# Peptides against a protein of PDB entry 6D0Y, part 89

Target 1, 225 residues: chain A of PDB entry 6D0Y
Amino acid sequence: ETEDHLESLICKVGEKSACSLESNLEGLAGVLEADLPNYKSKILRLLCTVARLLPEKLTIYTTLVGLLNARNYNFGGEFVEAMIRQLKESLKANNYNEAVYLVRFLSDLVNCHVIAAPSMVAMFENFVSVTQEEDVPQVRRDWYVYAFLSSLPWVGKELYEKKDAEMDRIFANTESYLKRRQKTHVPMLQVWTADKPHPQEEYLDCLWAQIQKLKKDRWQERHIL

## One batch from the design tools (peptide; made by RFdiffusion4, then SolubleMPNN)

Design b2_p17_8_s3 (from b2_p17_8, 10 letters changed)
Fold by OpenDDE base, seed 5:
Structure b2_p17_8_s3 (fold): chain B 225 residues (1-225), chain A 17 residues (1-17)
Amino acid sequence: as target 1 above (225 residues)
Amino acid sequence: SSKQKAVEELLEQIKKE
């Protein structure tokens, strides 16, 4: 495959085809594996790029990386390292929207057997530990809690299956922080009316309530978060 | 594994950035 052709294949995966999505992903994984000896760097860059630029295909690309990781374990590691570097760069640049998306992407990689559950638990423990830092802006504490909670729809089930005790501790620490943090009134983009199922609430408190419900439902989504 | 160790180290250091 040429570089241009590889780019096209990677960008267009998941589009309508006569074959199933799974079959297409397996096929593409095979093609990419075969080309790694010659185009590893290019393929790595392409996958990182589409992962960042096409959030609507998050699960498609995490699955693809999972398949590639199964074929080439070292490549999977290099991909994760690249994504973590991007996360660090986004945090350094105060690009918090990109950063939270990358955390979510990494979270879904746990389901794809690319990142081990204990490693993700350790990351979330580190995130929530920021709430214990002194003399830092609350926005920093809030963001790490948000990044944690916002990622749980993608990985909460897996983490509780393998590390329930550790997750409970993280939840307890999160709850404690949410109770003691300063509440601020910010304009909400969503108009809250009497006919809506949820009253107007501070965004982290609202997210916490949604995650608690999701946990209660054993991480089976019954509504859009 | 070497891969797993590297991933864990990187993940644990994210908040320091």
Scores: peptide ipSAE 0.114, ipTM 0.803, DockQ to the pose 0.019
Fold by OpenDDE base, seed 3:
Structure b2_p17_8_s3 (fold): chain B 225 residues (1-225), chain A 17 residues (1-17)
Amino acid sequence: as target 1 above (225 residues)
Amino acid sequence: SSKQKAVEELLEQIKKE
């Protein structure tokens, strides 16, 4: 495979095909594995790029990395390191939109058995611990809780299967914080309907309710969050 | 912030499975 061809394959994975997505990913993983001896750096860069720039393909690329990790453990490690570096840079730059996306991406990598569950639990413990810090803006506390909760659709099942006690503690702390935090309700523009049958719910409370329902449903997602 | 740095340090400790 030529370098240009690899770029095309990586960028176009998940597009319309006569074959199933799963089969295409397996095939691509095999191709990439075979080309790692010659194009490891290029493949790594490409995967990092598409992972960041194509959020609509998050699960496609996490799955691909999962498959590659199973074939080449070291390459999977290098990819994780690259994504962690990017998350660190995003946090340093206060780019919280990118940061939360990267947390979700890493979370799904746990689901794909690329990152160890205990490591992600530790990360979330650290995130939720921000709620206990003094003299910090609530927006900061809220963001870390948001980053945690919004990632659970991708990793909650796995974490509760392996670290249920720790997760329960994190949930308890989160619930406690949500009860005591100042809630800001900003009226939203009603685009599709003027009917207002229910009070507007604060975004974090809404997310919490959704996650609680997801947990109750044994992490079987019935709707897209 | 100190917490942000702590998170960054923790990220470095993430174990690959």
Scores: peptide ipSAE 0.042, ipTM 0.697, DockQ to the pose 0.016; fails the geometry check
Fold by OpenDDE base, seed 4:
Structure b2_p17_8_s3 (fold): chain B 225 residues (1-225), chain A 17 residues (1-17)
Amino acid sequence: as target 1 above (225 residues)
Amino acid sequence: SSKQKAVEELLEQIKKE
């Protein structure tokens, strides 16, 4: 395959096809594996780019990376390292929207057997531990909690299956923080809908409630959060 | 912050399967 063709294949995977998505991903993984000796750096860069720029294809590319990791363990490691570096750069640049998305992407890589569950638990433990440190702005504490909670739809089931005790501790710490954090005071607004009126709720409290329900539902999603 | 550095260091310790 030519370099340009590889770019096209990677960018277009998951689009309408006569074949199943699974078949297409297996095929692409095979093509990419065969071309790693010649185009490893290019393939690595391309995958990192599409992972960042095409969030609508998150699960497609995590699955693809999972397949590649199974074929070439070292390449999988290099990809994870590249994504972690990008996450670090995003945090340093205060690009928190990109950062939180990258955390979600890494989270889904756990499901694809690219990242070990204990490592992801450790990451989340570290995120939530920010809430316990002094001299840290609340906006930063809130962001790390948000990054943790907003990633659970992608990895919560797997982590609780393997590290339930550790996850429970993280949840307890999160709950404790949410109870003690300062909340913005806005006029009480009630959102009236045709179906059911509900009061306006602070975004982290709302997210927490959603995640708690998801947990109670055994991590079976009814709606994309 | 010191915690930010700690997070970054932890990220380096992420293990792949």
Scores: peptide ipSAE 0.043, ipTM 0.694, DockQ to the pose 0.015
Fold by OpenDDE base, seed 1:
Structure b2_p17_8_s3 (fold): chain B 225 residues (1-225), chain A 17 residues (1-17)
Amino acid sequence: as target 1 above (225 residues)
Amino acid sequence: SSKQKAVEELLEQIKKE
């Protein structure tokens, strides 16, 4: 494949096709593997770019990377390193929207057997430990809790299967923080109707409730979070 | 910032499966 053609293939994967998505991903992984000797840097850059810019294809690209990692372990490593570096840069730049997405992406890479579960557990332990920092804005504490909780739909099952005790500890710490944090009430955004079946909750409390339900359901998602 | 740096260090240690 030519360099230009590779870009097209990578960008268009997962789009409507006569073949199954799984078949297309396997095929593309084979093509990319064959071209790594000549176009490794280009392929790496392309994958990093589309992974960041096309969040609607998150699971497509994590799966593709998983397939590539199985074929070429070194390339998989370079990709992970690139994404981690990007996350570090995002955090340093206070680009929290990109950062949270990257955490989610890395989380799904655990599900794709690219990143080890213990490493992700350690990351989340470190995230939740931010809630214990003193003399910092609550928004900082809240963000790391949000990053953790919002990533669990992609990795919670895997982490609890392998590190249940550690995850329980993280959950306990999270719950403790949520109970003691200052809650922001925005009455102007509240909808009070007679037929409203559920009370409105603060966004982290709401997310926590959803994750608790997901956990109770053994991480089988019934509703889109 | 201290924990942020710690997270960065941890990220550097992320292991592949």
Scores: peptide ipSAE 0.042, ipTM 0.698, DockQ to the pose 0.016

Design b2_p17_8_s4 (from b2_p17_8, 9 letters changed)
Fold by OpenDDE base, seed 4:
Structure b2_p17_8_s4 (fold): chain B 225 residues (1-225), chain A 17 residues (1-17)
Amino acid sequence: as target 1 above (225 residues)
Amino acid sequence: SEKEKAVQELLEQIKKE
């Protein structure tokens, strides 16, 4: 495959096809593996780029990377390292939207067997430990909690299956922080629906409630019809 | 593995950024 063609293949994977997505991904993984000796750096850069720029294809590219990692273990590691570097750069640049997305992406890589569950748990332990840091802005504490909680829909099931005790500790620490953190005072706003009235919640409290519900539902998300 | 260890170490250092 030519370099330009590889770019096209990577960017267009998951689009309408007569073949299954799984088949297409497997095929692409094979093509990319074969071309790694010649185009490793290019492929690495392309994958990192599309992973960041095409969030709608998150699971497609995590799956692809998972397949590649299975074929070339070192490449998978290099990819993860590149994504982590990007995450660090995003944080340094105060690009928190990109950063949280990258955390989600890394989280889903656990499901794809690219990142070990214990490593992700350790990362989240460190994230939540930020809540214990002194003399730091609350926004920093809040963001790491947000990054943790907002990633759990992608990886919570796997992490609890393998590290339930550690996850429970993280949850306990998170809950403790959420209870003691300063909350913005906003006028009470209740939204009434035909079914149930509910008050407007602070965003982290709302997310926490959602994650608690997800956990209670055994990490099975309900699809909105 | 060494790879997993390296990744873990990198992940653990994210909060420092």
Scores: peptide ipSAE 0.340, ipTM 0.886, DockQ to the pose 0.019
Fold by OpenDDE base, seed 3:
Structure b2_p17_8_s4 (fold): chain B 225 residues (1-225), chain A 17 residues (1-17)
Amino acid sequence: as target 1 above (225 residues)
Amino acid sequence: SEKEKAVQELLEQIKKE
């Protein structure tokens, strides 16, 4: 494969095809594996780029990386390292939307057996530990809690299956923080149609309730979060 | 594995950024 052709293959994976998505991903993983000796850096850059720039294909690319990781374990590690670097860069640049997306991406990599569940649990422990930091803005504490909670739809099931005790502790700490944090009351446009007017719930409290429901439902999503 | 350890270490440093 030429470099230009590889770019096309990587960017277009998951698009309309006569074959199933699964077969296409497996095929592409094989092609990429074969070309790693010659184009590792290019492939790595391309995968990182499309993973970041095409959020609608999150699960496609996490799955692809999972398949590729199974074929080339070292490359999978390099990819994870690259994505973590991007996350760090996003945080440094105060690009919190990109940062939270990258956390979700990394979370889904756990499902794809690229990142170990204990490693992700440790990361989330560190995130929630920010709530205990002194002399920091609440917005910082809130963001890390948000990043944690908003990622659980992608990884909560796996983490509870393997690290239930640790996850329970993280949840307890999160709940404790949410109870004691200052809540902001901002007039918001009510998107929900109801027969009776109701105030808009604070975003973290709302997310917490949604995650609690998801947990109660054994991490089987019944609604769009 | 060494890979998992490396990833673990990197992930543990995220909040510092």
Scores: peptide ipSAE 0.338, ipTM 0.886, DockQ to the pose 0.019
Fold by OpenDDE base, seed 1:
Structure b2_p17_8_s4 (fold): chain B 225 residues (1-225), chain A 17 residues (1-17)
Amino acid sequence: as target 1 above (225 residues)
Amino acid sequence: SEKEKAVQELLEQIKKE
């Protein structure tokens, strides 16, 4: 395949087709594997780019990477390393929206058997440990908690299945932090019921409540988080 | 595996950024 054709194939995967998405992804993984000897760097760059620029296709590209990792384990590792480097760059550049998305992407790679569950647990342990750092802005502590909690819809089930004790510890530490942190009062929309308005919730408290419910529901998502 | 160890080490360094 030519470089231009590879770009087209990678960018268009998941679009409407007569074939199933699964078959298309398997086919594309085979094509990419065959071209790795000649176009590894190009393919790596393309995959990283589309993963970042097309968040609506997150699960498509994580699945593709999972399939490709199964075919070429070393390439899968190189891809993960590239994404981690990008995450670091995003943090350095204060692009926190991109950073949190990349954390979610990496989280979903656990489901695709690209990243081991223990490694992800260790990362989240480190994230939550930021809450214990001294002489740092609360916004830093809050962001890492947010990044952790907001990624659990993609990986919480898998992590609890394999590392329930460690996850419970992380949750306990998170809860403790949320109770003691300074809360900001911002205007929020309230849901009003006859004779009783719903209380306003701070964004992290709201997210925490949503995640607790998700956990209680055995990680079956019943609403948009 | 060596790959998994390398990935784990990289992931553990994220909070330093």
Scores: peptide ipSAE 0.339, ipTM 0.887, DockQ to the pose 0.019
Fold by OpenDDE base, seed 2:
Structure b2_p17_8_s4 (fold): chain B 225 residues (1-225), chain A 17 residues (1-17)
Amino acid sequence: as target 1 above (225 residues)
Amino acid sequence: SEKEKAVQELLEQIKKE
């Protein structure tokens, strides 16, 4: 494949096709693997770019990387390292929206067997440990909790299956923090359309409730087409 | 593996950023 064609294939993967998505991804992984000896750097850059710029295709590209990692283990590692570097750069640049997305992306790579579950658990332990740091802005503590919680839809099931005790500890620490953190003083909005007033919850409290429900539902998420 | 160790180490350094 030419470099231009590779770019097209990578960018368009997951779009409407007569073949199944899985078949297309497997095929593309094979094509990319074959071209790694000649175009590794280009392919790496392309994958990193599309992974970052096309969030709607998150699971498509994590799956692709998973398939490619199975074929070329070292390349998978290089890709992960590149994404982690990008995450660090995003944090340094205070681009927290990109950063949280990258955390989600890395989280889904656990499902794709690119990142080991214990490694991700350790990362989240470190994230939640920020809540225990002294003399730091609450916004820092809140962000790491948010990054952790908002990533669990992509990896919570896998982490609890393999590291339930450690995850329970992280959850306990998170809950403790959420109970004691200072909440923004804004007028509470209530939805009165229901039989009982539904107060507007703070965003982290709301997210926590959603994650607790997801956990209770054994990490099964409903999808609406 | 060495790969997993490297990834682990990188992930553990994220909070310092």
Scores: peptide ipSAE 0.335, ipTM 0.886, DockQ to the pose 0.018

## One batch from the design tools (peptide; made by RFdiffusion4, then SolubleMPNN)

Design b2_p18_1_s1 (from b2_p18_1, 10 letters changed)
Fold by OpenDDE base, seed 3:
Structure b2_p18_1_s1 (fold): chain B 225 residues (1-225), chain A 18 residues (1-18)
Amino acid sequence: as target 1 above (225 residues)
Amino acid sequence: SEKQKAVEEMLKKIEEEK
């Protein structure tokens, strides 16, 4: 494979319909593994780039990395390091939109057996600990809670299966914070259900309720028929 | 694993940047 061809393969994965997505990903993982001796750096850069720039293909690329990690454990590690480094840079630059996406991506990498559950728990513990820091703007605290909660659809089941006690502690701390934080005073938006209006919840409270429901449902999301 | 240790190290770096 040429360097340019690899770029095309990586960027276009998931777009072919002749075979199943899983088959295509397995095939691509094999191609990439074979080319690592010659193009490791290029492949690493390409994967990092598409992972960040194509959020619509999040699960495609996490799965691809999972398959590649199974073939080449060291390369998988290098990829994770690159993504975590990018997360660090995003946080440092206060690029919270990119950062939250990267947290979700890393979360799904746990589900793809690339990152160990304890490592992700440690990350979330670190995030939620910000709520306990002194003299920290609430917007910062809110973001870390948001980053944590919004990532749980991808990894909550795995983390509770392996680290239930630690997760319960994180949830308790999160709940405590949500109860004591200040809520923005905005005009109440009404949502109507069966001709009865109800107030729209604040975004973190709403997310919390959704996650609590997801947890209650054993982390199984509803399928739209 | 060594890979997971590297992940933990990176997590520490994130903590330092908070």
Scores: peptide ipSAE 0.035, ipTM 0.715, DockQ to the pose 0.018
Fold by OpenDDE base, seed 2:
Structure b2_p18_1_s1 (fold): chain B 225 residues (1-225), chain A 18 residues (1-18)
Amino acid sequence: as target 1 above (225 residues)
Amino acid sequence: SEKQKAVEEMLKKIEEEK
């Protein structure tokens, strides 16, 4: 395949086709694997780029990387390293929207068997440990909790299957933090129901409740969070 | 694994930026 053709294939994967998405992804993974000897750097850059620029195709590209990782373990590792480096850069640059997306992407890579569960657990432990730091603004502590919780729909099942004890510890620490953190003064907006109006939940409390429900449901999503 | 080790090393670098 030519370099230009590879770019086109990578960018357009998941679009409407006569073939199934699974078939297309498998085919593309095969093509990319075959071309790694000649276009490794280009393919790596392309995958990193589309992963970052096309968030609507998150699961498509994580799946693709999963398939490719199964074919070429080393390349999968290099891709993960590249994404982690990008996460570091995003955090350093205070690009928190990109950073949270990258955490979610990495989380789904665990689901796709690219990143080992222990590694992701370590990342989340590292995130939640920020809540225990004294010289960090609450907004930053809140972000790390948000990044952790908002990623669990993609990885919670796998992590609890492999590292349940460690995850329980992280959850306990998270819950403790959420209980003791200062809530911002949100206007008392109430959602009106036919029964009784209830106060609008703070965003982290709301997310926590959603994740607790998801956990209770054995990480089976019945609705889009 | 070597891959896991690499990830862990990168996590240490992230810690420095928190």
Scores: peptide ipSAE 0.038, ipTM 0.719, DockQ to the pose 0.018
Fold by OpenDDE base, seed 5:
Structure b2_p18_1_s1 (fold): chain B 225 residues (1-225), chain A 18 residues (1-18)
Amino acid sequence: as target 1 above (225 residues)
Amino acid sequence: SEKQKAVEEMLKKIEEEK
């Protein structure tokens, strides 16, 4: 494939096709694998770029990387390293929106068997450990908790299957922090129904409640009303 | 695995940004 053609293929994967998404992803993975000897750097950069710039295709690209990782383990590693470096750069640049998205992306890579569960647990342990640091503003501590909790829909099931004891400890530490932190209540758009009413809460308390419910439901997502 | 070790090393670098 030509370089320009690879760009087109990578950017357009998951769009309307006569074939199934799974078939298209498998096909693209094969094409990319075959072109790695000639275009590894370009392919790596392209995948990192689309992963960051097309959040609506998160699961498409994590799946693609999962397929590529199965074909070329080293490339999968290089991709993960690149994404982690990008996460570091985002944090350094105070781009927290990009950073939290990257954490979610990495989380789903665990689900795609690209990142090992223990590694992600270690990341979340590091995040939650920030809540114990005295010289860190609460807004920073809150962000790490948010990054952890908001990523669990993508990886909570896998992590509890593999590292339940460690996850329970992280949850306990998170709960403890949430109980003692200062709270700022702001109006939020929430969906309430007669079947599952809930009071107005600040965003982290609300998210915590949602994640607790998700955990109780064995990580099977459903509408929270 | 080799990849897991690489990830763990990279995670240590993130600590610098906390």
Scores: peptide ipSAE 0.038, ipTM 0.720, DockQ to the pose 0.018
Fold by OpenDDE base, seed 4:
Structure b2_p18_1_s1 (fold): chain B 225 residues (1-225), chain A 18 residues (1-18)
Amino acid sequence: as target 1 above (225 residues)
Amino acid sequence: SEKQKAVEEMLKKIEEEK
């Protein structure tokens, strides 16, 4: 494959095709693996770019990276490093929207066996630990809680299966923080099932309630977060 | 902040565990 063709393949994967998505991803993973010796840097940059710029294809690209990681473990590591570097830069730049998306992306990489569950738990432990820092503005503390909670739909099941005690501790700390934090008067309406309506409330409290429900439902989504 | 550094350290650990 030529470099230009690789870009097209990576950008267009997951679009309408005569073949199944799984087949296309497997095929693309094979193509990319074969081209890594010549185009590793380009492929890495392309994957990082599309992962960040095409959030609608999050699960497509996490799956693709998972397949690539299985074929080339080192490349998978380099990809994770690149994404983590982007997350660090986003956090430093206070680009919270990009940062939270990157956390979600990394979270789904756990499901794709690219990132170990304990590592993600450790990250979330540190995120929630920010709530205990007095020198950190609440807006930032809130963001870390938001980043944690909003990522759980992608990885909560896996983390509880492997690190239930640690996750329970994180949840307890989160709940404690949510109870004592100053509330904002910005109600948020969430999408629930018709039989389970939920009133508008503060966005973190609402998210917390939804995550609690998700946890209760054993991480099977019954509503849109 | 101190916690920001801690988060970065955890991110580094993810890299090391890969």
Scores: peptide ipSAE 0.035, ipTM 0.600, DockQ to the pose 0.015; fails the geometry check

